# Designs tried in a protein design run: peptides against a protein of PDB entry 6JX3. Part 11

Target 1, 85 residues: chain A of PDB entry 6JX3
Amino acid sequence: AEFRLRPEISVAQTDYGMVLLDGRSGEYWQLNDTAALIVQRLLDGHSPADVAQFLTSEYEVERTDAERDIAALVTSLKENGMALP

## One batch from the design tools (peptide; made by RFdiffusion4, then SolubleMPNN)

Design b2_p23_2_s2
Fold by OpenDDE base, seed 2:
Structure b2_p23_2_s2 (fold): chain B 85 residues (1-85), chain A 23 residues (1-23)
Amino acid sequence: as target 1 above (85 residues)
Amino acid sequence: RRPYVRPRITRLAPDPAVLAALA
């Protein structure tokens, strides 16, 4: 299924990195560079498999580890109310 | 290939300015 942010979530680019802000609660989360990169590619329509391939080509990470980290991030974004299930 | 850092998200305290705007 397509990765999408919840409609109340806005994306901000700050001096400290990407931030996801819930416009209803005021709660927000900061993403490190890797998390931001993954989210950006998913929002652009790349599949988790595409992102894993990208990570392994650009960074010193094995495919299995990349896949695990992407899945964990997506789960976290859903569980914490930022991404649609 | 460059060094890999695992993805992390960090919960931040609600922004007082945002909370004020929502009040």
Scores: peptide ipSAE 0.627, ipTM 0.898, DockQ to the pose 0.522
Fold by OpenDDE base, seed 4:
Structure b2_p23_2_s2 (fold): chain B 85 residues (1-85), chain A 23 residues (1-23)
Amino acid sequence: as target 1 above (85 residues)
Amino acid sequence: RRPYVRPRITRLAPDPAVLAALA
């Protein structure tokens, strides 16, 4: 399943990090650096498994923890109306 | 390898200017 943002969502870079803006409601969400990194790689076509491998190579995190965090983020983005199911 | 921070998203209150632009 390809990771994609909903069409009404815009990506903005701010001094506080990546922000996802809902162009219909005006609601927006700030992503910390790790979340932004994950989203960027997913949007570039990397699989969650690819991202987990990347995280474990670059950061002090175990594979299972990286996989859990990626899955939780993706779920949150879908449930909060930012990413397509 | 560098220190790891878990991914986090934070809901922000809509900016009044953004709301006005959408109206």
Scores: peptide ipSAE 0.627, ipTM 0.897, DockQ to the pose 0.544
Fold by OpenDDE base, seed 1:
Structure b2_p23_2_s2 (fold): chain B 85 residues (1-85), chain A 23 residues (1-23)
Amino acid sequence: as target 1 above (85 residues)
Amino acid sequence: RRPYVRPRITRLAPDPAVLAALA
């Protein structure tokens, strides 16, 4: 399934990284650089497998760890109301 | 390859100005 943000979520780029703002509640979340990178690639249409391959190529991380971290991030974004299920 | 940092998200307190604008 395609990764998408919920319609009420706005993205802002700040000096401290990507911020996701809920336009209905006013709550917002900060993403670190790795989380922002993953989200950007997913929003561009890359699959989690594509992102894992990218991470292992660019960073000192093993495939299994990259896959775990991507899955955990996606789950967290969904559970915390930022991404559509 | 560059050092790897695990992805993290951090909840921030609601911005009072944003809350006022959305109310």
Scores: peptide ipSAE 0.627, ipTM 0.898, DockQ to the pose 0.515
Fold by OpenDDE base, seed 5:
Structure b2_p23_2_s2 (fold): chain B 85 residues (1-85), chain A 23 residues (1-23)
Amino acid sequence: as target 1 above (85 residues)
Amino acid sequence: RRPYVRPRITRLAPDPAVLAALA
């Protein structure tokens, strides 16, 4: 259950933050800082649990809320064609 | 700890230059 981007998706850093670009359609998504941080850590091999621990240690968020936000983001990335199921 | 902002993704309009390169 390793988090992976779809092969057509590339990551870029812009003045507006991280963007995920679909190399086949030209469509792309902007991630805010929190979303980018979560994606970066997941791509680095950290588990959702690792990311939740990181968020709660660095930010004013409770574990349950962090876990729900991570899960919702992962689901959204999969449903919107950026991450593999 | 820092103030927390929930994660957000925003769909952007296709980049015309990218679309042209793919055509």
Scores: peptide ipSAE 0.628, ipTM 0.898, DockQ to the pose 0.527

Design b2_p23_5_s4
Fold by OpenDDE base, seed 4:
Structure b2_p23_5_s4 (fold): chain B 85 residues (1-85), chain A 23 residues (1-23)
Amino acid sequence: as target 1 above (85 residues)
Amino acid sequence: MSFRVVEEIRTGRRTYIRKLVPA
């Protein structure tokens, strides 16, 4: 399914990196560089498989690690109210 | 303005997401 952020979540680039702001709660969530890259590519319409291949080829990340971390990140974003189910 | 970490979401091998509040 298409990866989408919840409508109340805004994306911003800050001195602390990419952040997700929850407009309802005011919570401010910082993404590290890897998470930001994953989220950006998913939002651009790439599949998790696409992102895993990208991490493997461009950043020398082990394929298994990439797949696991992408899945875990997506799950976390959904469960913590940042991404739509 | 400075921020501090008040919560971390552990994902995979590392913490990818951190909750920040003004320090």
Scores: peptide ipSAE 0.559, ipTM 0.886, DockQ to the pose 0.707
Fold by OpenDDE base, seed 5:
Structure b2_p23_5_s4 (fold): chain B 85 residues (1-85), chain A 23 residues (1-23)
Amino acid sequence: as target 1 above (85 residues)
Amino acid sequence: MSFRVVEEIRTGRRTYIRKLVPA
């Protein structure tokens, strides 16, 4: 399924990295560099498998670890009201 | 402007997401 952020979530680049602002709650969430890369690629239309391959090739991350962390991140974003189910 | 961490969301084995507020 296509990865999408909730409509109330705004994305910004800051000196602290990529941030997600919830316009309803006012909460300000910072993504670390790895999370930002994953989210950016997913938003660009890449599949989790694409992202896993990207991490494997560009950052020498083990494929299984990449897949697990991508899945966990997506789940976290959905459960915390930042991404659509 | 500076920020402080007030919450972290653990993602699998790591923390990829942190909640910030203005300091």
Scores: peptide ipSAE 0.560, ipTM 0.886, DockQ to the pose 0.665
Fold by OpenDDE base, seed 3:
Structure b2_p23_5_s4 (fold): chain B 85 residues (1-85), chain A 23 residues (1-23)
Amino acid sequence: as target 1 above (85 residues)
Amino acid sequence: MSFRVVEEIRTGRRTYIRKLVPA
């Protein structure tokens, strides 16, 4: 299924990087550079496989590491109420 | 405008997400 943020979550770019704001709770979640890159590409419609290829080609991340990072992050975003199941 | 970290979501091999509040 398509990766989507929950409707109450807004995205903002800050001097400290990408932030997810929960409009209901007011919680402010900062993403590190890797997470921001992954989320941005997923939201743009790229598949996890596309993102993994991007990380390997542009950032010299090993394929296995890229796949693990993406899977772990997506799971975390869903489990912590930021992304839709 | 300063912030402090109040929570970290530790996922897999590293921390990708940190919860911030105004400080």
Scores: peptide ipSAE 0.558, ipTM 0.886, DockQ to the pose 0.619
Fold by OpenDDE base, seed 2:
Structure b2_p23_5_s4 (fold): chain B 85 residues (1-85), chain A 23 residues (1-23)
Amino acid sequence: as target 1 above (85 residues)
Amino acid sequence: MSFRVVEEIRTGRRTYIRKLVPA
């Protein structure tokens, strides 16, 4: 399924990187650079497999590690109310 | 503007997401 943020979540690009703001709670969530890359590519319509290949090719991350971390990140974003299920 | 970390979400073996509040 398509990865999407919840409608109350807005994205801001800051000097410290990508931030997700929950408009309802006021919570301010900072993504590290890797998380930001993953989220940006997923939002652009790339599949988790595409993102894993990207990380492998561009950042020399092992494929298995990339797949695991992407899955864990997506799960975390969904469980914490930032991404749609 | 400065912030402090008040919560972290551990993702796998790493922390990719941190909750910030103004300091």
Scores: peptide ipSAE 0.550, ipTM 0.884, DockQ to the pose 0.675

## One batch from the design tools (peptide; made by RFdiffusion4, then SolubleMPNN)

Design b2_p24_6_s2
Fold by OpenDDE base, seed 5:
Structure b2_p24_6_s2 (fold): chain B 85 residues (1-85), chain A 24 residues (1-24)
Amino acid sequence: as target 1 above (85 residues)
Amino acid sequence: SPLWQRALTEPAPKSISAPALRRR
């Protein structure tokens, strides 16, 4: 399945970076630069494989590590109620 | 929205992070 945010989640860019706001609970989450970059690419329709390729091309990271980081982030977003399963 | 006002002006109480990366 494609990566998608839950309908109640909205996105904003702030002075502190990307923020995800849950309109139902009122909770909001700050993403660091790497997490924001991955989320932006996924929301733009890139697959995790595409994002891994992007990360390895632009940053000093191995493919295996990039794939693990992406998978871990997606899992966290799902577990914390921001992304759909 | 007061929620967005806070989000725009104050750090979020919770965070989601991935390991920092160094550009080539």
Scores: peptide ipSAE 0.599, ipTM 0.873, DockQ to the pose 0.940
Fold by OpenDDE base, seed 4:
Structure b2_p24_6_s2 (fold): chain B 85 residues (1-85), chain A 24 residues (1-24)
Amino acid sequence: as target 1 above (85 residues)
Amino acid sequence: SPLWQRALTEPAPKSISAPALRRR
Protein backbone atom coordinates (compact mmCIF):
# COMPACT_ATOMS: atom_id res chain seq x y z
CA ALA B 1 0.00 0.00 0.00
CA GLU B 2 3.06 2.24 0.23
CA PHE B 3 3.48 4.76 -2.58
CA ARG B 4 6.83 4.24 -4.26
CA LEU B 5 8.50 5.50 -7.40
CA ARG B 6 9.95 3.03 -9.86
CA PRO B 7 13.68 2.43 -9.33
CA GLU B 8 14.64 4.16 -12.58
CA ILE B 9 12.82 7.38 -11.64
CA SER B 10 14.76 10.26 -10.14
CA VAL B 11 13.39 13.42 -8.59
CA ALA B 12 14.72 16.94 -8.91
CA GLN B 13 13.63 20.44 -8.08
CA THR B 14 14.04 22.83 -11.01
CA ASP B 15 13.28 26.44 -11.77
CA TYR B 16 10.12 25.16 -13.42
CA GLY B 17 9.06 22.96 -10.49
CA MET B 18 9.45 19.32 -9.53
CA VAL B 19 10.67 17.04 -12.31
CA LEU B 20 10.61 13.26 -12.50
CA LEU B 21 13.25 11.76 -14.80
CA ASP B 22 13.27 8.23 -16.17
CA GLY B 23 16.95 7.32 -16.31
CA ARG B 24 16.35 4.52 -18.78
CA SER B 25 14.16 6.19 -21.38
CA GLY B 26 15.30 9.76 -20.88
CA GLU B 27 11.71 10.96 -20.55
CA TYR B 28 11.04 13.57 -17.94
CA TRP B 29 7.83 15.02 -16.57
CA GLN B 30 7.15 18.34 -14.93
CA LEU B 31 4.72 18.40 -12.03
CA ASN B 32 2.58 21.38 -11.19
CA ASP B 33 2.65 22.70 -7.65
CA THR B 34 -0.32 20.68 -6.42
CA ALA B 35 0.97 17.43 -7.88
CA ALA B 36 4.43 18.07 -6.45
CA LEU B 37 2.99 18.72 -3.01
CA ILE B 38 1.02 15.48 -3.06
CA VAL B 39 3.97 13.45 -4.34
CA GLN B 40 6.30 14.90 -1.72
CA ARG B 41 3.92 14.00 1.09
CA LEU B 42 3.39 10.50 -0.25
CA LEU B 43 7.13 9.94 -0.60
CA ASP B 44 7.55 11.15 2.97
CA GLY B 45 5.37 8.25 4.07
CA HIS B 46 2.01 9.91 4.48
CA SER B 47 -0.99 7.86 3.42
CA PRO B 48 -3.46 9.16 0.85
CA ALA B 49 -5.84 9.75 3.75
CA ASP B 50 -3.18 11.79 5.53
CA VAL B 51 -2.60 13.82 2.39
CA ALA B 52 -6.32 14.43 1.93
CA GLN B 53 -6.56 15.72 5.49
CA PHE B 54 -3.55 17.94 4.90
CA LEU B 55 -5.01 19.39 1.71
CA THR B 56 -8.41 20.14 3.22
CA SER B 57 -6.80 21.82 6.21
CA GLU B 58 -4.43 24.01 4.20
CA TYR B 59 -6.43 24.67 1.04
CA GLU B 60 -9.95 25.50 -0.04
CA VAL B 61 -10.87 22.00 -1.15
CA GLU B 62 -13.49 19.55 0.07
CA ARG B 63 -12.42 16.16 1.41
CA THR B 64 -14.10 14.24 -1.38
CA ASP B 65 -12.42 16.38 -4.03
CA ALA B 66 -9.03 16.03 -2.36
CA GLU B 67 -9.41 12.26 -2.24
CA ARG B 68 -10.34 12.14 -5.93
CA ASP B 69 -7.46 14.41 -6.89
CA ILE B 70 -4.96 12.26 -5.01
CA ALA B 71 -6.32 9.03 -6.47
CA ALA B 72 -6.28 10.45 -9.99
CA LEU B 73 -2.71 11.67 -9.60
CA VAL B 74 -1.49 8.34 -8.25
CA THR B 75 -3.18 6.59 -11.15
CA SER B 76 -1.49 8.94 -13.63
CA LEU B 77 1.91 8.36 -12.06
CA LYS B 78 1.45 4.60 -12.27
CA GLU B 79 0.09 4.64 -15.82
CA ASN B 80 2.91 6.87 -17.05
CA GLY B 81 5.56 4.58 -15.59
CA MET B 82 6.71 6.73 -12.70
CA ALA B 83 5.22 4.90 -9.72
CA LEU B 84 5.12 1.21 -8.89
CA PRO B 85 1.69 -0.44 -9.20
CA SER A 1 24.75 13.82 -16.86
CA PRO A 2 23.39 14.98 -20.19
CA LEU A 3 19.91 13.84 -19.19
CA TRP A 4 19.90 15.91 -16.04
CA GLN A 5 21.42 18.92 -17.74
CA ARG A 6 18.52 18.88 -20.15
CA ALA A 7 15.92 18.31 -17.45
CA LEU A 8 17.28 21.11 -15.30
CA THR A 9 17.64 23.71 -18.04
CA GLU A 10 14.64 23.10 -20.29
CA PRO A 11 10.93 22.74 -19.64
CA ALA A 12 9.74 19.16 -19.74
CA PRO A 13 7.76 18.25 -22.85
CA LYS A 14 5.32 16.28 -20.70
CA SER A 15 3.51 17.20 -17.54
CA ILE A 16 1.61 15.63 -14.69
CA SER A 17 -0.85 17.88 -12.92
CA ALA A 18 -3.39 17.97 -10.16
CA PRO A 19 -6.04 20.66 -9.88
CA ALA A 20 -4.68 23.95 -8.60
CA LEU A 21 -5.58 24.77 -5.03
CA ARG A 22 -6.13 28.03 -3.21
CA ARG A 23 -4.72 28.41 0.28
CA ARG A 24 -7.11 29.07 3.14
Scores: peptide ipSAE 0.596, ipTM 0.870, DockQ to the pose 0.935
Fold by OpenDDE base, seed 2:
Structure b2_p24_6_s2 (fold): chain B 85 residues (1-85), chain A 24 residues (1-24)
Amino acid sequence: as target 1 above (85 residues)
Amino acid sequence: SPLWQRALTEPAPKSISAPALRRR
């Protein structure tokens, strides 16, 4: 399924990195560089498999680890109300 | 908006992270 943010979530690049803001609750979340990279590629339309391939080609990470990192991040974003299920 | 003023100028109280990676 396509990765999408919930409609109330906005994205910004800040001095501290990528931030996701919930316009309804007023809460915002800071993403570290790796999380931001994954989210950016998913939002650009790349599949999790595409992102895993990208990570393994550009960084010192194994495919299985990249896949787990992506899956865990997506799950976290959904559970914390930022991404659609 | 006031919300964005905060988000752009202050570190977020909550974070979402993935393991740090080193470039090849």
Scores: peptide ipSAE 0.599, ipTM 0.872, DockQ to the pose 0.925
Fold by OpenDDE base, seed 3:
Structure b2_p24_6_s2 (fold): chain B 85 residues (1-85), chain A 24 residues (1-24)
Amino acid sequence: as target 1 above (85 residues)
Amino acid sequence: SPLWQRALTEPAPKSISAPALRRR
């Protein structure tokens, strides 16, 4: 399934990094650099497999670890109400 | 909006993170 943010979630770039803002609740979340990179690629339409390949090519990470990191992040985004299930 | 003003000027109270990576 396609990765999608919930309609009420907006993305902003700040001096502190990428931020996701819930326009209804007022909650906002700061992403670290790795999380932001993954989210950006997913929002650009890349599959988790595409992102894993990108990470292993550019960074010192094994494919299995990259896949797990992506999956864990996506799960966190869904559980915290930022991404659609 | 006040929401965006806060988001842009102060660190978020909550964080979403993935493990830091080192470039090859």
Scores: peptide ipSAE 0.603, ipTM 0.873, DockQ to the pose 0.939

## One batch from the design tools (peptide; made by RFdiffusion4, then SolubleMPNN)

Design b2_p25_3_s2
Fold by OpenDDE base, seed 4:
Structure b2_p25_3_s2 (fold): chain B 85 residues (1-85), chain A 25 residues (1-25)
Amino acid sequence: as target 1 above (85 residues)
Amino acid sequence: AKKPYVRPRITNITAQRLVPREKIL
């Protein structure tokens, strides 16, 4: 399934990192570098499996940990109203 | 060499206004 942000979400790159702003509610969230990287790759059309492979190739992380972290992030983004279900 | 891994984290910064809205929009 395609990962997409909700239409009301704006994305910005700031000196503090990637920020997602809900244009309706005014809520906004900062992503750390890892979260931003994951989101960017998902938005580019990579699957969670692709992203996990990318993380394990670039970072000192085990595959299962990467998969868990990606899944948790996606869930969080959906539950907090940033990503479409 | 692989880079150190930091777990992904999102932080709600609405109340703190750490990033001014004008820098986002």
Scores: peptide ipSAE 0.651, ipTM 0.908, DockQ to the pose 0.915
Fold by OpenDDE base, seed 2:
Structure b2_p25_3_s2 (fold): chain B 85 residues (1-85), chain A 25 residues (1-25)
Amino acid sequence: as target 1 above (85 residues)
Amino acid sequence: AKKPYVRPRITNITAQRLVPREKIL
């Protein structure tokens, strides 16, 4: 399935990093650099597998750890109302 | 050389309000 943010989510780059704000609930979340990078690539149309390959190429991380981290992040974004199911 | 890896994290900052809402909208 395609990764997409919910329409009520606003994205901003701040001094604290990428922030996602739910315009309806008022809840907002800070993403660290790795999370922001993953989200940006997913929004650009890369698959989780593509992102995992990118991470293992650029960073000191094993493929299995990258895949697990991406999956956990996506799940968290969905469960916390930022990404569409 | 590959960069050090930091696990992805999301942090709810609503209560702390570290970033003014007007900077996000």
Scores: peptide ipSAE 0.649, ipTM 0.908, DockQ to the pose 0.948
Fold by OpenDDE base, seed 1:
Structure b2_p25_3_s2 (fold): chain B 85 residues (1-85), chain A 25 residues (1-25)
Amino acid sequence: as target 1 above (85 residues)
Amino acid sequence: AKKPYVRPRITNITAQRLVPREKIL
């Protein structure tokens, strides 16, 4: 399934990092650099597997850990109302 | 050389209002 943000979510780059704002509820979330990188690649159409490969190529992380962290992030983004199910 | 890895994190910053709404919209 395609990773997509909910339509009410706005994205901004700030001095505090990438922020996602729910324009309807007013809730907003800060992403650290790794989370922002993952989200950006997913939004560009890369699969979680693609992103895991990218992470293991660029960072000191094992494939299994990268896959776990990506999955957990996606779950959190969905559960907290930022990404579509 | 591969870069140090920091696991992804999201943080709710609504109550703290660290980033003004106008900086996002």
Scores: peptide ipSAE 0.651, ipTM 0.908, DockQ to the pose 0.943
Fold by OpenDDE base, seed 3:
Parts: C-alpha cells; sequence; structure tokens
Structure b2_p25_3_s2 (fold): chain B 85 residues (1-85), chain A 25 residues (1-25)
C-alpha cells in the first residue's frame, strides 16, 4: 500500500527540521534529517525497499538495519496519527 | 564516501513549543 499522510496533517520545513502538524488536534512532531529523508521518499512513491537501497548507498548502514529503521518509523507515524494505515 | 548514519527519530514537540505555531501554518 502507498504511504500517505492523514488529511489533517500538514508539512513544514523549519530551522528545526521537518515538522508534521495535526491541524485538528494541534499536536506536532519534529523529524530528524534521516526521518525526513525517508518520509520524503515514501511520499514521492518510493517503496520501503527503494528507500533502504537509497540509504545503504548513501550512508554507512547495513541493509537489515535500514529496513528495520524504515519499518519502525512507518509504524510510529501510523500509530501517532500522522500516516494512514 | 558514504555518510555517517543516524537512525530516524520523531519527537513530539507540542508541549515544549520548540517551534512557534506560526512557523508551521
Amino acid sequence: as target 1 above (85 residues)
Amino acid sequence: AKKPYVRPRITNITAQRLVPREKIL
């Protein structure tokens, strides 16, 4: 399934990094650079496998660790109300 | 050369108000 943000979520680029704001609840979250990169690529239509390949090509990370970290991030974004199930 | 890797992290910053709402909207 495609990765999508919930309709009420807006994205902002700030001096503190990428921020996701829930326009209904008022909750907002900061993403570090790696999380922002992953989210941006997923929103652009890349699969988690694509993103893992990208990470291992650009960063000193093992494929298994990249895949785990991507999956954990996606789960967190869904569970915290930012991404659609 | 490959860059150092930092694990992805999300941080709830609502209560801390680290970013003014006007900077997001």
Scores: peptide ipSAE 0.651, ipTM 0.909, DockQ to the pose 0.916

Design b2_p25_5_s3
Fold by OpenDDE base, seed 3:
Structure b2_p25_5_s3 (fold): chain B 85 residues (1-85), chain A 25 residues (1-25)
Amino acid sequence: as target 1 above (85 residues)
Amino acid sequence: SFSLEEVFRGRSKSAAPRISRVVFR
């Protein structure tokens, strides 16, 4: 399944980082730099496996850690109403 | 938060992906 944001969610770049805003509730979430990078690549059509490879090649991150963190982030985005199931 | 260079140099609590709900009080 392709990673997608819910239709009511918009993306904004701020001086403090990437923000996901729910246009209906007004609730929004701040993403740290690593989360923003992952979300951006997923939205560009890269698979979680692609993103894990990217993180391990560009940063000092072990593959197992990258895989776990990506999965946890995606789960969090879905559970907190930002990404579609 | 850390710079890209800091992320490249090592893994840390701040370097791991995190989301934070913004609440106005």
Scores: peptide ipSAE 0.369, ipTM 0.749, DockQ to the pose 0.314; fails the geometry check
Fold by OpenDDE base, seed 1:
Structure b2_p25_5_s3 (fold): chain B 85 residues (1-85), chain A 25 residues (1-25)
Amino acid sequence: as target 1 above (85 residues)
Amino acid sequence: SFSLEEVFRGRSKSAAPRISRVVFR
């Protein structure tokens, strides 16, 4: 399934990194640089598998660790109301 | 904020991807 942000979520690039704003609740969430990179690639249409391959080519990280990190991030984004299920 | 190159080289610093709720007080 395609990764998408919920319609009420806005994205901002700040000095502190990528921030996601829930326009209904007013809650802000900050992404660290790794999370921001993953989200950007997912929003560009890359699959989690594509992103995992990308991460392993650029970082000293095992494929299984990359996949787990991506899955955990996506789950967190969904659970906290930023990404569509 | 880091350049793409700095992000790639600095994953060990940032560790796994993380999100944090921003609280205003």
Scores: peptide ipSAE 0.363, ipTM 0.744, DockQ to the pose 0.306
Fold by OpenDDE base, seed 4:
Structure b2_p25_5_s3 (fold): chain B 85 residues (1-85), chain A 25 residues (1-25)
Amino acid sequence: as target 1 above (85 residues)
Amino acid sequence: SFSLEEVFRGRSKSAAPRISRVVFR
């Protein structure tokens, strides 16, 4: 299934990094650089497997660790109301 | 925060992805 943000979520690029705004609650969530890269690629249509390969190519991280990091981030985004289940 | 170039050079202070709720005071 494709990764999608909830319709009430807006994306903004700031000097502090990527920020997700919940237009209904008014809450802001800041993503660090790695999280932003993952979200950007997922939103561009890359699969989690694609992103894992990307991360292992750009960082000194093992494939398994990259996969876990992506899964954990996606879970967090869903649980905190930013991404659709 | 770092530029994309710095990220790709592996300079990120936090390698693992993180999200943080922003609180305004």
Scores: peptide ipSAE 0.367, ipTM 0.746, DockQ to the pose 0.302
Fold by OpenDDE base, seed 2:
Structure b2_p25_5_s3 (fold): chain B 85 residues (1-85), chain A 25 residues (1-25)
Amino acid sequence: as target 1 above (85 residues)
Amino acid sequence: SFSLEEVFRGRSKSAAPRISRVVFR
């Protein structure tokens, strides 16, 4: 399934990193660098598998860890109303 | 950002993906 942000979510690049704004609630969510990287690649159309491969190639991260981290992040983004199911 | 050691010698815990709700006071 295609990863997409909910329509009320806006992306902002700040001096502190990537922030997601919920335009309805006014809540701000900060992503750390790794989370931002994952989200950006997913939004660019890369699959979670693609992103996992990227992480293992770019950083010293085991494939299993990368897959779990991506899955956990995606779940969190969906549960907190930032990403569409 | 990642240090060279984090990239080449292993990710630190802080390098794992994290989201946090920002609260202003």
Scores: peptide ipSAE 0.370, ipTM 0.750, DockQ to the pose 0.296

Design b2_p25_6_s1
Fold by OpenDDE base, seed 5:
Structure b2_p25_6_s1 (fold): chain B 85 residues (1-85), chain A 25 residues (1-25)
Amino acid sequence: as target 1 above (85 residues)
Amino acid sequence: RPRVAILPSTKGFSGVLYVPEYARR
């Protein structure tokens, strides 16, 4: 399934980095640069496999590690109510 | 990309979603 944010979640750019804000509760999370890069590519329609390939091509990271990092982030986004299941 | 003046100390901050940073090739 494609990665999507929940309707109540908005994206904001701040001097401290990318932020995901829950408009209902006011709760928000800051993303570091790597997390933001992954989320942006997922939101652009790239699959986790696409993102892993991108990361391994641009950065000194092994495919397995990239896949694990992406999966962990997606899980966190879903568990924290930011992304749709 | 929308820009909003959000400060980490403001109410609602729940934490940082962190992925390890990598060196560029």
Scores: peptide ipSAE 0.563, ipTM 0.842, DockQ to the pose 0.414
Fold by OpenDDE base, seed 4:
Structure b2_p25_6_s1 (fold): chain B 85 residues (1-85), chain A 25 residues (1-25)
Amino acid sequence: as target 1 above (85 residues)
Amino acid sequence: RPRVAILPSTKGFSGVLYVPEYARR
């Protein structure tokens, strides 16, 4: 399934890094650099498998670890109301 | 594993979405 943010969620770049803002509640979350990189690639249309391949090619991370990190982040985004199920 | 620290707030800063940083090859 395609990764998508909920319609009320906006992306912003700040001096402190990438932020996801809930326009209805006013709540926002800051992403660290790795999380931001993953989210950006997913939003660009890359599959989790594509992202894992990218991470393992560019960084010193094992494929299994990259896959787990991506899956955990996606789960968190969905559970915390930022991404569509 | 990635961490999501969600603070008990109704508006404003609510937390950090964190994935461990990797060294570049």
Scores: peptide ipSAE 0.563, ipTM 0.835, DockQ to the pose 0.579
Fold by OpenDDE base, seed 1:
Structure b2_p25_6_s1 (fold): chain B 85 residues (1-85), chain A 25 residues (1-25)
Amino acid sequence: as target 1 above (85 residues)
Amino acid sequence: RPRVAILPSTKGFSGVLYVPEYARR
């Protein structure tokens, strides 16, 4: 299944970085640059595997580490109510 | 549509989602 944000979640670009805002609760989270890059690519329709390949090609990171980082981020996004399960 | 100003110091900030930053090749 494709990665999707919950309908109440909005994306904003700020001077502090990318932010995900829950329009109902008012809660929001800031993403660091690497997290933002991953989320942006997932939202563009790339699979986690695609994103891992991208990261390993552009950055000095091993595939396994990239995959773990992506998985951990996706889990956090789901657990924090930002992404659909 | 109303615009929301997002600041880390404002009510509702729930934290930073962090992935370790990598060096570029």
Scores: peptide ipSAE 0.554, ipTM 0.842, DockQ to the pose 0.384; fails the geometry check
Fold by OpenDDE base, seed 3:
Structure b2_p25_6_s1 (fold): chain B 85 residues (1-85), chain A 25 residues (1-25)
Amino acid sequence: as target 1 above (85 residues)
Amino acid sequence: RPRVAILPSTKGFSGVLYVPEYARR
């Protein structure tokens, strides 16, 4: 399935890092650098498999761990109302 | 393993989405 943010979610950069803002509720979430990197790649149209390959090629992380981290982040984004199901 | 810290906020800062940082190859 294609990764998409909900239409009310905006992406912003702050002094503290990447932020996802819900324009309706006013709530926002801060992403650390790794989370931001994953989200940025997904938003650029890369599949989770693409992102996992990228992470394992650029960083000292095993494929299984990268896949787990990506899946957990995507789940959190969906459950917290930031990404479409 | 990634961590999500959600704060009891109805508006404004609500939490952090954290994925462990990796060392570069």
Scores: peptide ipSAE 0.557, ipTM 0.833, DockQ to the pose 0.586

